# Peptides against a protein of PDB entry 6FRK, part 16

Target 1, 411 residues: chain A of PDB entry 6FRK
Amino acid sequence: NEEVLNAMLKEVCTALLEADVNIKLVKQLRENVKSAIDLEEMASGLNKRKMIQHAVFKELVKLVDPGVKAWTPTKGKQNVIMFVGLQGSGKTTTCSKLAYYYQRKGWKTCLICADTFRAGAFDQLKQNATKARIPFYGSYTEMDPVIIASEGVEKFKNENFEIIIVDTSGRHKQEDSLFEEMLQVANAIQPDNIVYVMDASIGQACEAQAKAFKDKVDVASVIVTKLDGHAKGGGALSAVAATKSPIIFIGTGEHIDDFEPFKTQPFISKLLGMGDIEGLIDKVNELKLDDNEALIEKLKHGQFTLRDMYEQFQNIMKMGPFSQILGMIPGFGTDFMSKGNEQESMARLKKLMTIMDSMNDQELDSTDGAKVFSKQPGRIQRVARGSGVSTRDVQELLTQYTKFAQMVKKM

## One batch from the design tools (peptide; made by RFdiffusion4, then SolubleMPNN)

Design b1_p9_3_s2 (from b1_p9_3, 4 letters changed)
Fold by OpenDDE base, seed 3:
Structure b1_p9_3_s2 (fold): chain B 411 residues (1-411), chain A 9 residues (1-9)
Amino acid sequence: as target 1 above (411 residues)
Amino acid sequence: LLELLQELS
């Protein structure tokens, strides 16, 4: 029994190391899991794999929980949020994402660019803010980030903004000059929250980076970016361990909407390759796809039309990046769709919808759409001509529809 | 929906 446990723990430890989990945390996890597993309960015929998975999951959840309540903005107050992090961490993009998140929730939000070091930082922030209709402040002439941050915070406080986000300079590496600048800005504006932005793709460097920031500035929150890439997110555990600060949000792509509140359980599930069913459900619910109830009712009756498939494709297109949705499905790793395949998949869906736009109501609303086309092959040729596609493309659509309709009948 | 997404991939 102990040999089997040690073998399984070795596999889990290897997988966690391959997920960029720090070696010290993996060692501690191994010891904690060994201490939490009753070997006698494992002997009683319980699924040893499930017990180990549950113990590993529980200990990973503890590693992501710093035991500190996340800061939340107070309604009707001026909340100053200062962002810190290296250049390329996604800090500037994350400032815009957070501002947009609060704006969509009915908060009066603004952005301040206190990055005087990077050429075009203010133009980039201005471009993002303008697209999102977020008020912004910055300077093309002032070189002191303390002055810009102070003036911007004062301006937006006087204008009764509720969320005041300050983007600071990043550097390519940890430099004492960067940390002194961050301290000067923090002392001048007295932020209610300091957010450290970390790139998940830096892997094993996450601990050292996160520690260096926490040792210099009072980081109270963490945001992890680039979790849509090959980064398995193990670096997030290192960030929490080093900063003793909660992860408050995650960045899941390049779009302004590719930003979500951090949830411990879904994140650990995804880290273990179990998928994020809860996040998928939440994302589907956030889309307020009112038509989903009517569809679920039809599906329960084993009815599935070409129109129902069209509505599903519209829903999928509304869900945003298809790679994110697939990455929430258990067993669909992020590797299943390269970034290139996502645009191709969306283009394929749009092509299928364009074919269906050339169908008539009798074809779309038939409970056996494939049979309607099989009985009258001239319909295929009409639809093909109407949509500018081959008869083969229409047949491929009907084949896909038939597969879906067969699945629905088995539900 | 998940099965739908699996076949579209």
Scores: peptide ipSAE 0.000, ipTM 0.390, DockQ to the pose 0.066
Fold by OpenDDE base, seed 1:
Structure b1_p9_3_s2 (fold): chain B 411 residues (1-411), chain A 9 residues (1-9)
Amino acid sequence: as target 1 above (411 residues)
Amino acid sequence: LLELLQELS
């Protein structure tokens, strides 16, 4: 039993290291899991795999919990949020995402560009803010970030803004000049929250970077970016461990909507390759699918048409990068997150939609679409010719539809 | 939707 436990823990430790979890945290987790597993309960015929998985899950949840309550803005107050982080961390884009998140929730939100170091920083922020209809402040002529930050905060306080986000300068590495500038800005504006933005794609460097910031500035919150890419999210554990600060949000793509509140359980589930069904449901619900109620009503009656399937393909295409959606499905490993698989999957959906575009209303709206085609094989040939595909491609689509329609009838 | 994605894989 102990040998089997050690073998399974070795596999888990390898997978966590491959997920960019820091080696010290992996060692600690291994020890904690060993201490949490009752070997006697494992002997009682319980599924050993499930017990280990549960123990690993529980210990990962603890590693993501800093034991400190996350700061939250107060409604009807002026909340100053200062962003800090390296250049290329996604800090500037994350400022816009956070501003947009609060704006969509009915907060009076604004952005300040206090990055005087990077040429075009203000133009980038202005472009993002203008697209999202977020009020912004910055200067093309003032070179002191303290002056810009102070003037911008004062302006937006006087205009009764509730969320005042200050984007600061980054550097390519930790430099004393960067930390001095951050401290001067922080002292001048007295932020209610300091948010450290970390790029998850830097892998094992997450700990050292997060520690360097925490040792110099009073980081109170963490935002992890680029969790849509090759970053398996293990760097998030390193950030929490080093900063002793909660992750408040995650960036899950390049779009302004690719931003969500951090949820521990879904995140750990995804990290373990269990998928994020809850996050998938939330994303599906956030899609203002005008006809979701009508579809749900049809599904409750066991009705599913080729048109209903077409509408679902359109909905999937609206959910953003297909790789992110697949990465939320249980059993779809990180290999589905490859750029090749996303383009191929989207091309496959577009091909299926093109086939359905060559169907008539009788075919699309039939509750037994496959039977309509089976009774009149000439329809398959018509659709194949109309869409420029083989009769086999049409038959494959009808086979998929039939599986769905059978599943809906069992619901 | 989940089932749809599983069949597309």
Scores: peptide ipSAE 0.000, ipTM 0.408, DockQ to the pose 0.056
Fold by OpenDDE base, seed 4:
Structure b1_p9_3_s2 (fold): chain B 411 residues (1-411), chain A 9 residues (1-9)
Amino acid sequence: as target 1 above (411 residues)
Amino acid sequence: LLELLQELS
């Protein structure tokens, strides 16, 4: 039993390291999981794998919880939010995303560009803010970020703005001059929240970077960006551990709408490749897609057909930013995000639908579609010929369907 | 799928 546990934990630890989880956190998690698993309960239990997965999930949930309540803006007050982070972290884009998020929620929101170091920083912020119809402040002539930040904050306070977001200079390196500038800006504007923006794709460097910012400025919140890329978000755990601050939002793409409140359970589920079912629900509700009550009733009964999967693919195609939606569907996220841009993902989905268009009603409406094809392999060859694809492509579709149908049966 | 996940949550 202990050897089996150690082998399974080694596999989980490898997968977490491949997800950019810090090696120290992976070691701690391994020890905590070992201490949380009763070997006697595991010996009597039919489902050792489920027990280990549940223990790993619980310990990952603890790693993203700093034990500190996230700061939230107060309605009817002037909330000053200062952004800090390296150049290329997505900080400036994230300022616009956060401003747009609060504006859509009915908050009186504005943006201040206090980045005097980067040429065209104000033009970029102005372009983003104008496109989103967000009020903005900055200067083409003032070189002191403290003056710009102070004047901008005072202006928008006097105009009774509720959310005042201040973007600061980002440099390519951790420089003492950058931290001194950030501290001077923070002291001048007295922000209600300091948000550290971190790129998830920097992997093992997340801990050292997050610590360097926290040691210089009072970071109270974290936003993790580029979670649409190859980064599985394991660096987010390192940021929480180093800053002792909660993740408040995540950036999931380049569009202004590619921004969502951080939810612990969905994030850990996605990190483990379980999918983000809750985030998928929230996005479909936000998109006001037609209620599929009939599908809901089937899934409550653990029923999922190839037709149900086809209908879901049609819904996904209606939702727009395809990479994000697929990344939320259990069993589709890893295979679709790893191989292409949004257009390639859409082309792949259209290919899967074309394969299903060559299936008959018995195949589409079977509660065990994979078993129908496994019992009669000639069906795979018929569908492959009818859709102009390889038998392998049909088998890959059936494998994806099987993964999804197994998840629905476990709900 | 989202409605289904909402009803299952």
Scores: peptide ipSAE 0.005, ipTM 0.379, DockQ to the pose 0.026; fails the geometry check
Fold by OpenDDE base, seed 5:
Structure b1_p9_3_s2 (fold): chain B 411 residues (1-411), chain A 9 residues (1-9)
Amino acid sequence: as target 1 above (411 residues)
Amino acid sequence: LLELLQELS
């Protein structure tokens, strides 16, 4: 029924607005999804729910794709990358993260601090660069960012640096003087790439801010920061729409390693509350955990048991930056991390594992563990007694498992 | 969003 479709689309639109997706983009997405479903319903008699989910996913993927190929640095050439963005966007931290990313890949990378407005900007950059062993340039006395940027770029060009990252002044507001200074720096150094750094937590303001930067300088790339926090990432869609530029990287925490190449499918999956199972698989593969191939094969076959979840929790505990991994697990997203520090998240995971330690092999190895418990409620009481938890805690675990298992079956 | 899509279906 069209009324049911309109009700479902209304709730999808509400959830997208709650994910900080811009109101104009949500309206456009609603119209595009409605049009796509109306066409597919006529063709396939498919379950409306699956069609809506697929149509929403497909239209979000299109909103993240500006149709422009991301700029990539050329090996053996001098590549000047200028960073632009507001104060508090994570711009300076992101400069260091990007420099470290390229350095770890064997690029000759350096940093320039052309932020003369913020007191201690150069000291902060110097501290971050020194910890990462990245060469840096800046001044304590020069107040003209054009001079600092030009001298720094010339110095590092003469020293045959391949990646030259220039950090600029971020201001609290869209001040005309900031944009003029930014344009003067861009004109003086002629960067090969201008990167707009956006804080994912600024919500509906993302469009207007991203547009203001794009209207003044030729933004060619976007980096989204603070995706480890309460930000659901919907503001990233606004930045892509306003800048017409691809997201190239995301910042996923405060550490220099909390930085990854942007992947469209995992990002949209996470935005929809589907988690980042692809990124989890990639990280699990990078760690060369011996038992991972069997788990990846089970996940590819849509099989996920309570034992597989337990083994994943063990792997997560072995993996150092617990926050990054939890944020990739479906149902352990922002709400699991938002309520506590890394220690509280680990304590919750340990509690879940302790509950599973009280399960038997029939319960752990069932492809539908929740159904085993629902058919025989006495199992919940046994596990609750065995683990010293409430029956509610066991039901919450089974609810989480059911969410995971349903997602794995949809992959 | 997926949960919302699931509750509505």
Scores: peptide ipSAE 0.000, ipTM 0.323, DockQ to the pose 0.021

Design b1_p9_4_s1 (from b1_p9_4, 7 letters changed)
Fold by OpenDDE base, seed 3:
Structure b1_p9_4_s1 (fold): chain B 411 residues (1-411), chain A 9 residues (1-9)
Amino acid sequence: as target 1 above (411 residues)
Amino acid sequence: VLDLLKELA
């Protein structure tokens, strides 16, 4: 039993390392999982695999919880939010995404560009802000970020703005000059929240980067960017461990709407390759598509049919940046999320829908669609022939449906 | 290995 446990834990540890989880955190998780597993309960015939999974999931949830309540803006007050992070972290884009998020919620929001180092920083912020109809401040002539930040914060305080976001300069590396500039800006504007923006794609460098920022500035919140495509998100655990600060939002793509509040359970589920059904439900709710309430109510009751999956695919096809939503569906492999293949992802969904168009109402409306096909294999051949696909393609669809329906039953 | 985590799911 201990040898089997050690073998399974070795495989889990290898997966977490491949997901860019820091080696120290993986070692700590391994010891915590070993101490949390009662070997006597494993002897009682409980599914050893489910116990280890639950223990791993529980310990990963603890690793993303710093034990500190996330800062939230106060309505009717002037909330100053300072952004810090390296150049290329997605900091400037994330400022615009956060401003747009609060604006859509009815907050009076504005943006300040205090990046004097990067050529065209103010033009980029102005372009993003204008597109989103967000008020902005910056200078083409002032080179002191402290002056720009102070003047911009004072201006928007006097105009009774509720959310005042300050974008700062980034550098390519951790430089003492960057940290001194950040401290001078922070001391001048006295922000209510300092947000560290981290790129998830930097892998094992996440710990060292996050620590370097926390050692110099009072980081109180983390935003993780580029959780689209190849970024496995394991670096987010390193950011929380180093900053001792909660992740408040995640950036999931390049569009202004590719931004969501951080949820621990969906994030760990996605990190483990389990999919993100909760995030899919939230995203479907945000779109306010006419038939969404009925689908959400079925999902809450653990009911999921092939027709419900078809309706979800129709909704997904009506949704913008399609690659993100597919990555939230269990059983849609990483091949659907490849950044360059949005057209291929759409073609794959359209193929799956065409297979379902060849199913009958009894097959589509069954609460156990896979069992209907397993009891009568001739149905698979009929559907394959009707849709012009292989029997393997129909079996792959049924396998994806089964994975999804099993997750919905666990909700 | 991700397949093992997916199969654990």
Scores: peptide ipSAE 0.000, ipTM 0.337, DockQ to the pose 0.020
Fold by OpenDDE base, seed 5:
Structure b1_p9_4_s1 (fold): chain B 411 residues (1-411), chain A 9 residues (1-9)
Amino acid sequence: as target 1 above (411 residues)
Amino acid sequence: VLDLLKELA
């Protein structure tokens, strides 16, 4: 039993390392999981795999929780939010996304460009801010970021702005001059919140980078970017551990709306490749689709049919930002999106739906649709002919369905 | 991670 546990934990650890989770955190998690698993309960014939998965999930949830309440802006007050992070982290884009998020929530929001190092930083911010109709401040002539930040904060305070976001210079390397400049800006404007922006794709470097920022400025919040890409998000755990600060938002694409409040459970589920069924449910509920309650209850009971999958694909096609929703579906992760644009992904879903349109009610409403087809291979041939696809395309759909149904049964 | 957790089973 202990050898089986150790083998299973070794592969979980390998998978977490492949998800860019820091080696030290993976070691600590392995020890914590070993201590949390009752070996006697594992001996009783309980699903050892479910027990280990639950223990791993629980310990990952603890690693994302710094035990500190996230800072929230106060309505009717002036809230200064300073952004810090490396060049290429998506910091400037994230400033605009956060400003737009608060603006859509009815906050009087503005942006300040205190990035004097990057040529065209102010033009980029101005372009993004203008598209979103967000007021902005910056200079083409002032080279001191402290002056720009101070003047911009004072201006927007005098104009009774509620959310004042300050973008700072990012650099390619940890340069002492950058950290000194950030500290000078922080001291001058006295921000209510300092947000560290981290690119999820930087992998094992996340800890050292996040620590270097926290050691110089009082980072109180983390935003993780590029979670739509090949990044599995394991670096986010390293940022939380190093900064002792909560993740408040995530960036999930290039669009200004590709930005959402961080949710622990969905994020860990996605990191473990379980998909974001909770986020899918929440997003589906936000659409006020009348049939959602019945689907949510079926999902809670571990029931998932080909019809339920078809209805989900219909909902996805209605929801607009298709990339975000596909990334929430188990087995439609980054690999489904990385192989095509949004139009190709929509064409793939439409093809899958066309295959399901050639299925009968017995096939669609079966709680084990794949088993119905495996028992009677003639059904695959009928559906393939009816939809004008290969038998391989139908088998691929059934394989995807089986992956989803197995994940729903594990919820 | 789940695929590795699946290959473990």
Scores: peptide ipSAE 0.000, ipTM 0.355, DockQ to the pose 0.021
Fold by OpenDDE base, seed 4:
Order: sequence, then C-alpha cells, then structure tokens
Structure b1_p9_4_s1 (fold): chain B 411 residues (1-411), chain A 9 residues (1-9)
Amino acid sequence: as target 1 above (411 residues)
Amino acid sequence: VLDLLKELA
C-alpha cells in the first residue's frame, strides 16, 4: 500500500512540476499529502485514487491561501492601486483590465501612466483607456514618475474617483534603480494596495521574481497573467508562497474582458485538469445566455447526454473567445488548446458537432451514450461514415463525452 | 458546458 501511494504521489509530483509548480512546494505537498492520508482508511476499500486526489486538492488549496485576507476597494472612497512588475508581465494591459472590470461594476475608475522609461508607454495606455472609455493621466514631457504619479493621483482624488490605478515602469530584469523608483512612487502616492503582476509562463522563475519584488516593495496583492497559454498556473503558487499575498485576479488572454476575479477552488480544479466549472458558470452568467434552465435540472440529477453536449457546443460557439471557454471545460482544455488558434478550436468543435449530427435520437438522448456505442460498435462505423470522419474521431468524441458525463455524475 | 455549469451552481 505504501509503494502504491508513493508511485501515485510520484505521478502527481511529476504532473505538478510539468504545471510549473516550484520543486520545493511539490516536495512539501508530497510530505503533507503523505501525512494526511491514513493508510488504514485506504485499506478499507475506499477508492485510493479519489483519496489521493482529494488530499492533493486540499493541500494545493492551502498553498494558494497566504493566510491573509485580500484587500478590496471601499465604495465611495478613493482607492489608490499601484501596479508593479517586470516588462512583458502584462502589467500595463492588466491595469486596463482591472480599470475596465471596476468600471463595468459602476466604480468611477481612472488610469495613470507613471512609466517614463518605456517609449510609447503613455500612448499604449491612452489607446487602451480610450477604447474602454476610461479616464487617464500621463505626460509626454515629464520624466519623473513620482511627479506624474503624484499629480495624477491628486487630480483624480479631487475629481472624486473611487479607483485610481497607477502603472509604473517595468524592466526586463530586477534592477536596484527600478526598485528605488517604485519605492519613491509608493512613498509619494501612499497606495492602498500594491499589486504585483506576474507572467505565469516564466515557470520555475516565478518564486525568485516574486520574492525579489516582495523584498523591495510592500506587495499586498498578486495578479497572474497569461493563463490562456501553455502555463498551467503552477507559478501562481510560487508567487503566493514568496509574496505571502493573495492572488486577486487572473489574466486569461489579450482582450480587455480576459480578466476574472481569482477563485481558489476553480483555479486548483483547472490546474489539476479537472476544468473550471465555477468560472465557466460566471462567464456564462456575464453573457446572459437565458436558455439553460432545463439543462440545470438534468445536471442536478447527474444526467448528461450527447444532445446536452451538442447544445453546449452551440452555446460555446455563441460565446466568442473560444480558447478560454474550452480551457474551462473539463476534458476539452488540453486537446483543443495545445494544437491551434481560436479558429482551429472552432473548426474542431464544428467537426465534433458534425459527428453528432450523424447520430440518432437514441444515441443523442441516452444518459449513457458511451455504453450505447460500446454495446454496438457498428454504430461508431455508421456515424463515422455519415459524418465523413474516421472511427477514431468518433471514439475520441465518445471519450470526451465520457469524461464530462463522469464529472457531472460526481457533482 | 457553460450552460451545464450555470446549472450546477
């Protein structure tokens, strides 16, 4: 039993390392999981895999919890939010995303460009802010970021803005001059929150980078960017561990709407390849897709058919940014995101729908569609011929359906 | 799936 546990923990540790989780955190997780699992309870015929998965999930949730409450803006007050982070972290785009998020919630929000180091920083911020109809401040002539930040904060305080976001200079590396500038800006504007923006794609470098910022400036919040890419988000755990600060938001793409509040449970579920059910729910709620009360009731009963999956694919195609939505779907994220752009992902979804269009009502409406096909393999060949695809393509669809239907039955 | 998920919340 201990050998089986150690083998399964080795697979989990490998998968976490491949998800950019820091090696020290993976070791600590392994020890904590091993200590939390009663070997006697595993002997009692309980599903050993489910117990290990639950223990891993529970310990990952603890690693994302810094033990401190996230700062939240106070309604009707002036809240100054300073952004810090390296160039290419997505800091400037994240400032605009956060401003837009609060503006859509009815907050009086503005942006300040205190990046005097990067040529065109103010033009980029102005372009993003203008497109989103967000008020902005900056200078083409002032070279001192302290002056720009101070004047901008004072201006927007006097105009009774509730959310005042200050973007700072980013550099390609940690430099003492950058940290001194950030400290001078922070001292001048007295921010209510300092947000460190981190690129999730830097993998094992997340710990060292996050620590370098926390050691120099009083980082109180983290935003993780580029979670739409190849980064599985394991660097987020490293950022929390190094900064002892909560993740408040995540950036999930290049668009201004590709931004969501951080939720621990959905994030860990996504990191483990379980999908993000809650974030998917929230994203659909934002899109005001009304037609789904009937499917809610079926899911509450653990029922999921191939027809239900088809209707869901139609809804996904209506939702726009297809790559993000697929990345939130259990069992679809890895196969659809790893090999193509949004257009290829839509083409794959259209192909799956075309396969399902060749299914009959008995196949589509069965609560165990995979079993209908497994009992009569000739159905796979019929559907493959009818849709002009291989029997393998039909089997891949049925495998995806089975993974999803098993998840619905476990909810 | 998104609608499926709205329905599970």
Scores: peptide ipSAE 0.000, ipTM 0.348, DockQ to the pose 0.028; fails the geometry check
Fold by OpenDDE base, seed 2:
Structure b1_p9_4_s1 (fold): chain B 411 residues (1-411), chain A 9 residues (1-9)
Amino acid sequence: as target 1 above (411 residues)
Amino acid sequence: VLDLLKELA
């Protein structure tokens, strides 16, 4: 039993290291999982794999929870939010995303560019803010970020703004001068929240970076960016461990709307290659597709047809960036994104729809579509000929449908 | 949608 546990924990530890989880955290997780697994329950013939997966999931959830409640802005008050982070972390883009998020929620939101170090920082912020219709402040001539931040905060306080976001200078290296500048800005504006922006693609360096910021400034919130890239998000665990601060949002792309509130359970599910079921359900519900209520009702009854699958493929194709949607889906995030670009993923989806276009209503509307085809193998050959695909391609589609229908029955 | 996409991987 201990050898089986150690082998499975080795596989999980390898997968977590490949997900950019810090080696110290992976070691701690392994020790915590070993201590949390009752060896007596493992002896009782329970599914050892499920027990270990549940223990791993539970311990990862604890690693993402700093035990500190996230700061939230107060409605009708002036809330000053200071952003800190390295250059290239996506800090400036994230300021605009957060401003847009609050603006869409009916908050009176503004942006201040206190980045005097980077040439064109104010022009970039101004362009992003203007596109989103967000009020902004900055200077082309003032070189002191403290003056710009103070004047901008005072201006927007006097204009009764509720959300005042201050973007600061980012540097390429942990320079003492950067941290001193951040402290001077923080002391001058007295922010209600300091947000550290971290790039998930830095991998194992996330711990050292996050620690260096926390040791110098009172980071109270974390935002993780570039979770749409090659980074599997393991660096987020390192940021929470180092900062002892909650992740409040994640950046999921380059668009201003590619920004989501952080949810622990979906994130850990995605990190484990289990996907973000809740986040995609929420994203699908946000689309207000009238067909979603009918689907949710069918799913609640454990009913799922090939037609329901087809309609869902149509909905996915309407949602736009298919790569993000796939990355929210358990199992797809690793192998499907690694095997092709967004165009290839859409081409695969269209191929599956073309296979289903060659099915009849009895096949599409059957609550056990796989059984209809298994009882009459001639149907597979008909559909394959009608859609111009192999009988194997039809069998692969039916295998996919069967696993989905089994998962829906377990919901 | 999600579970179907899980199975396509």
Scores: peptide ipSAE 0.000, ipTM 0.373, DockQ to the pose 0.118; fails the geometry check

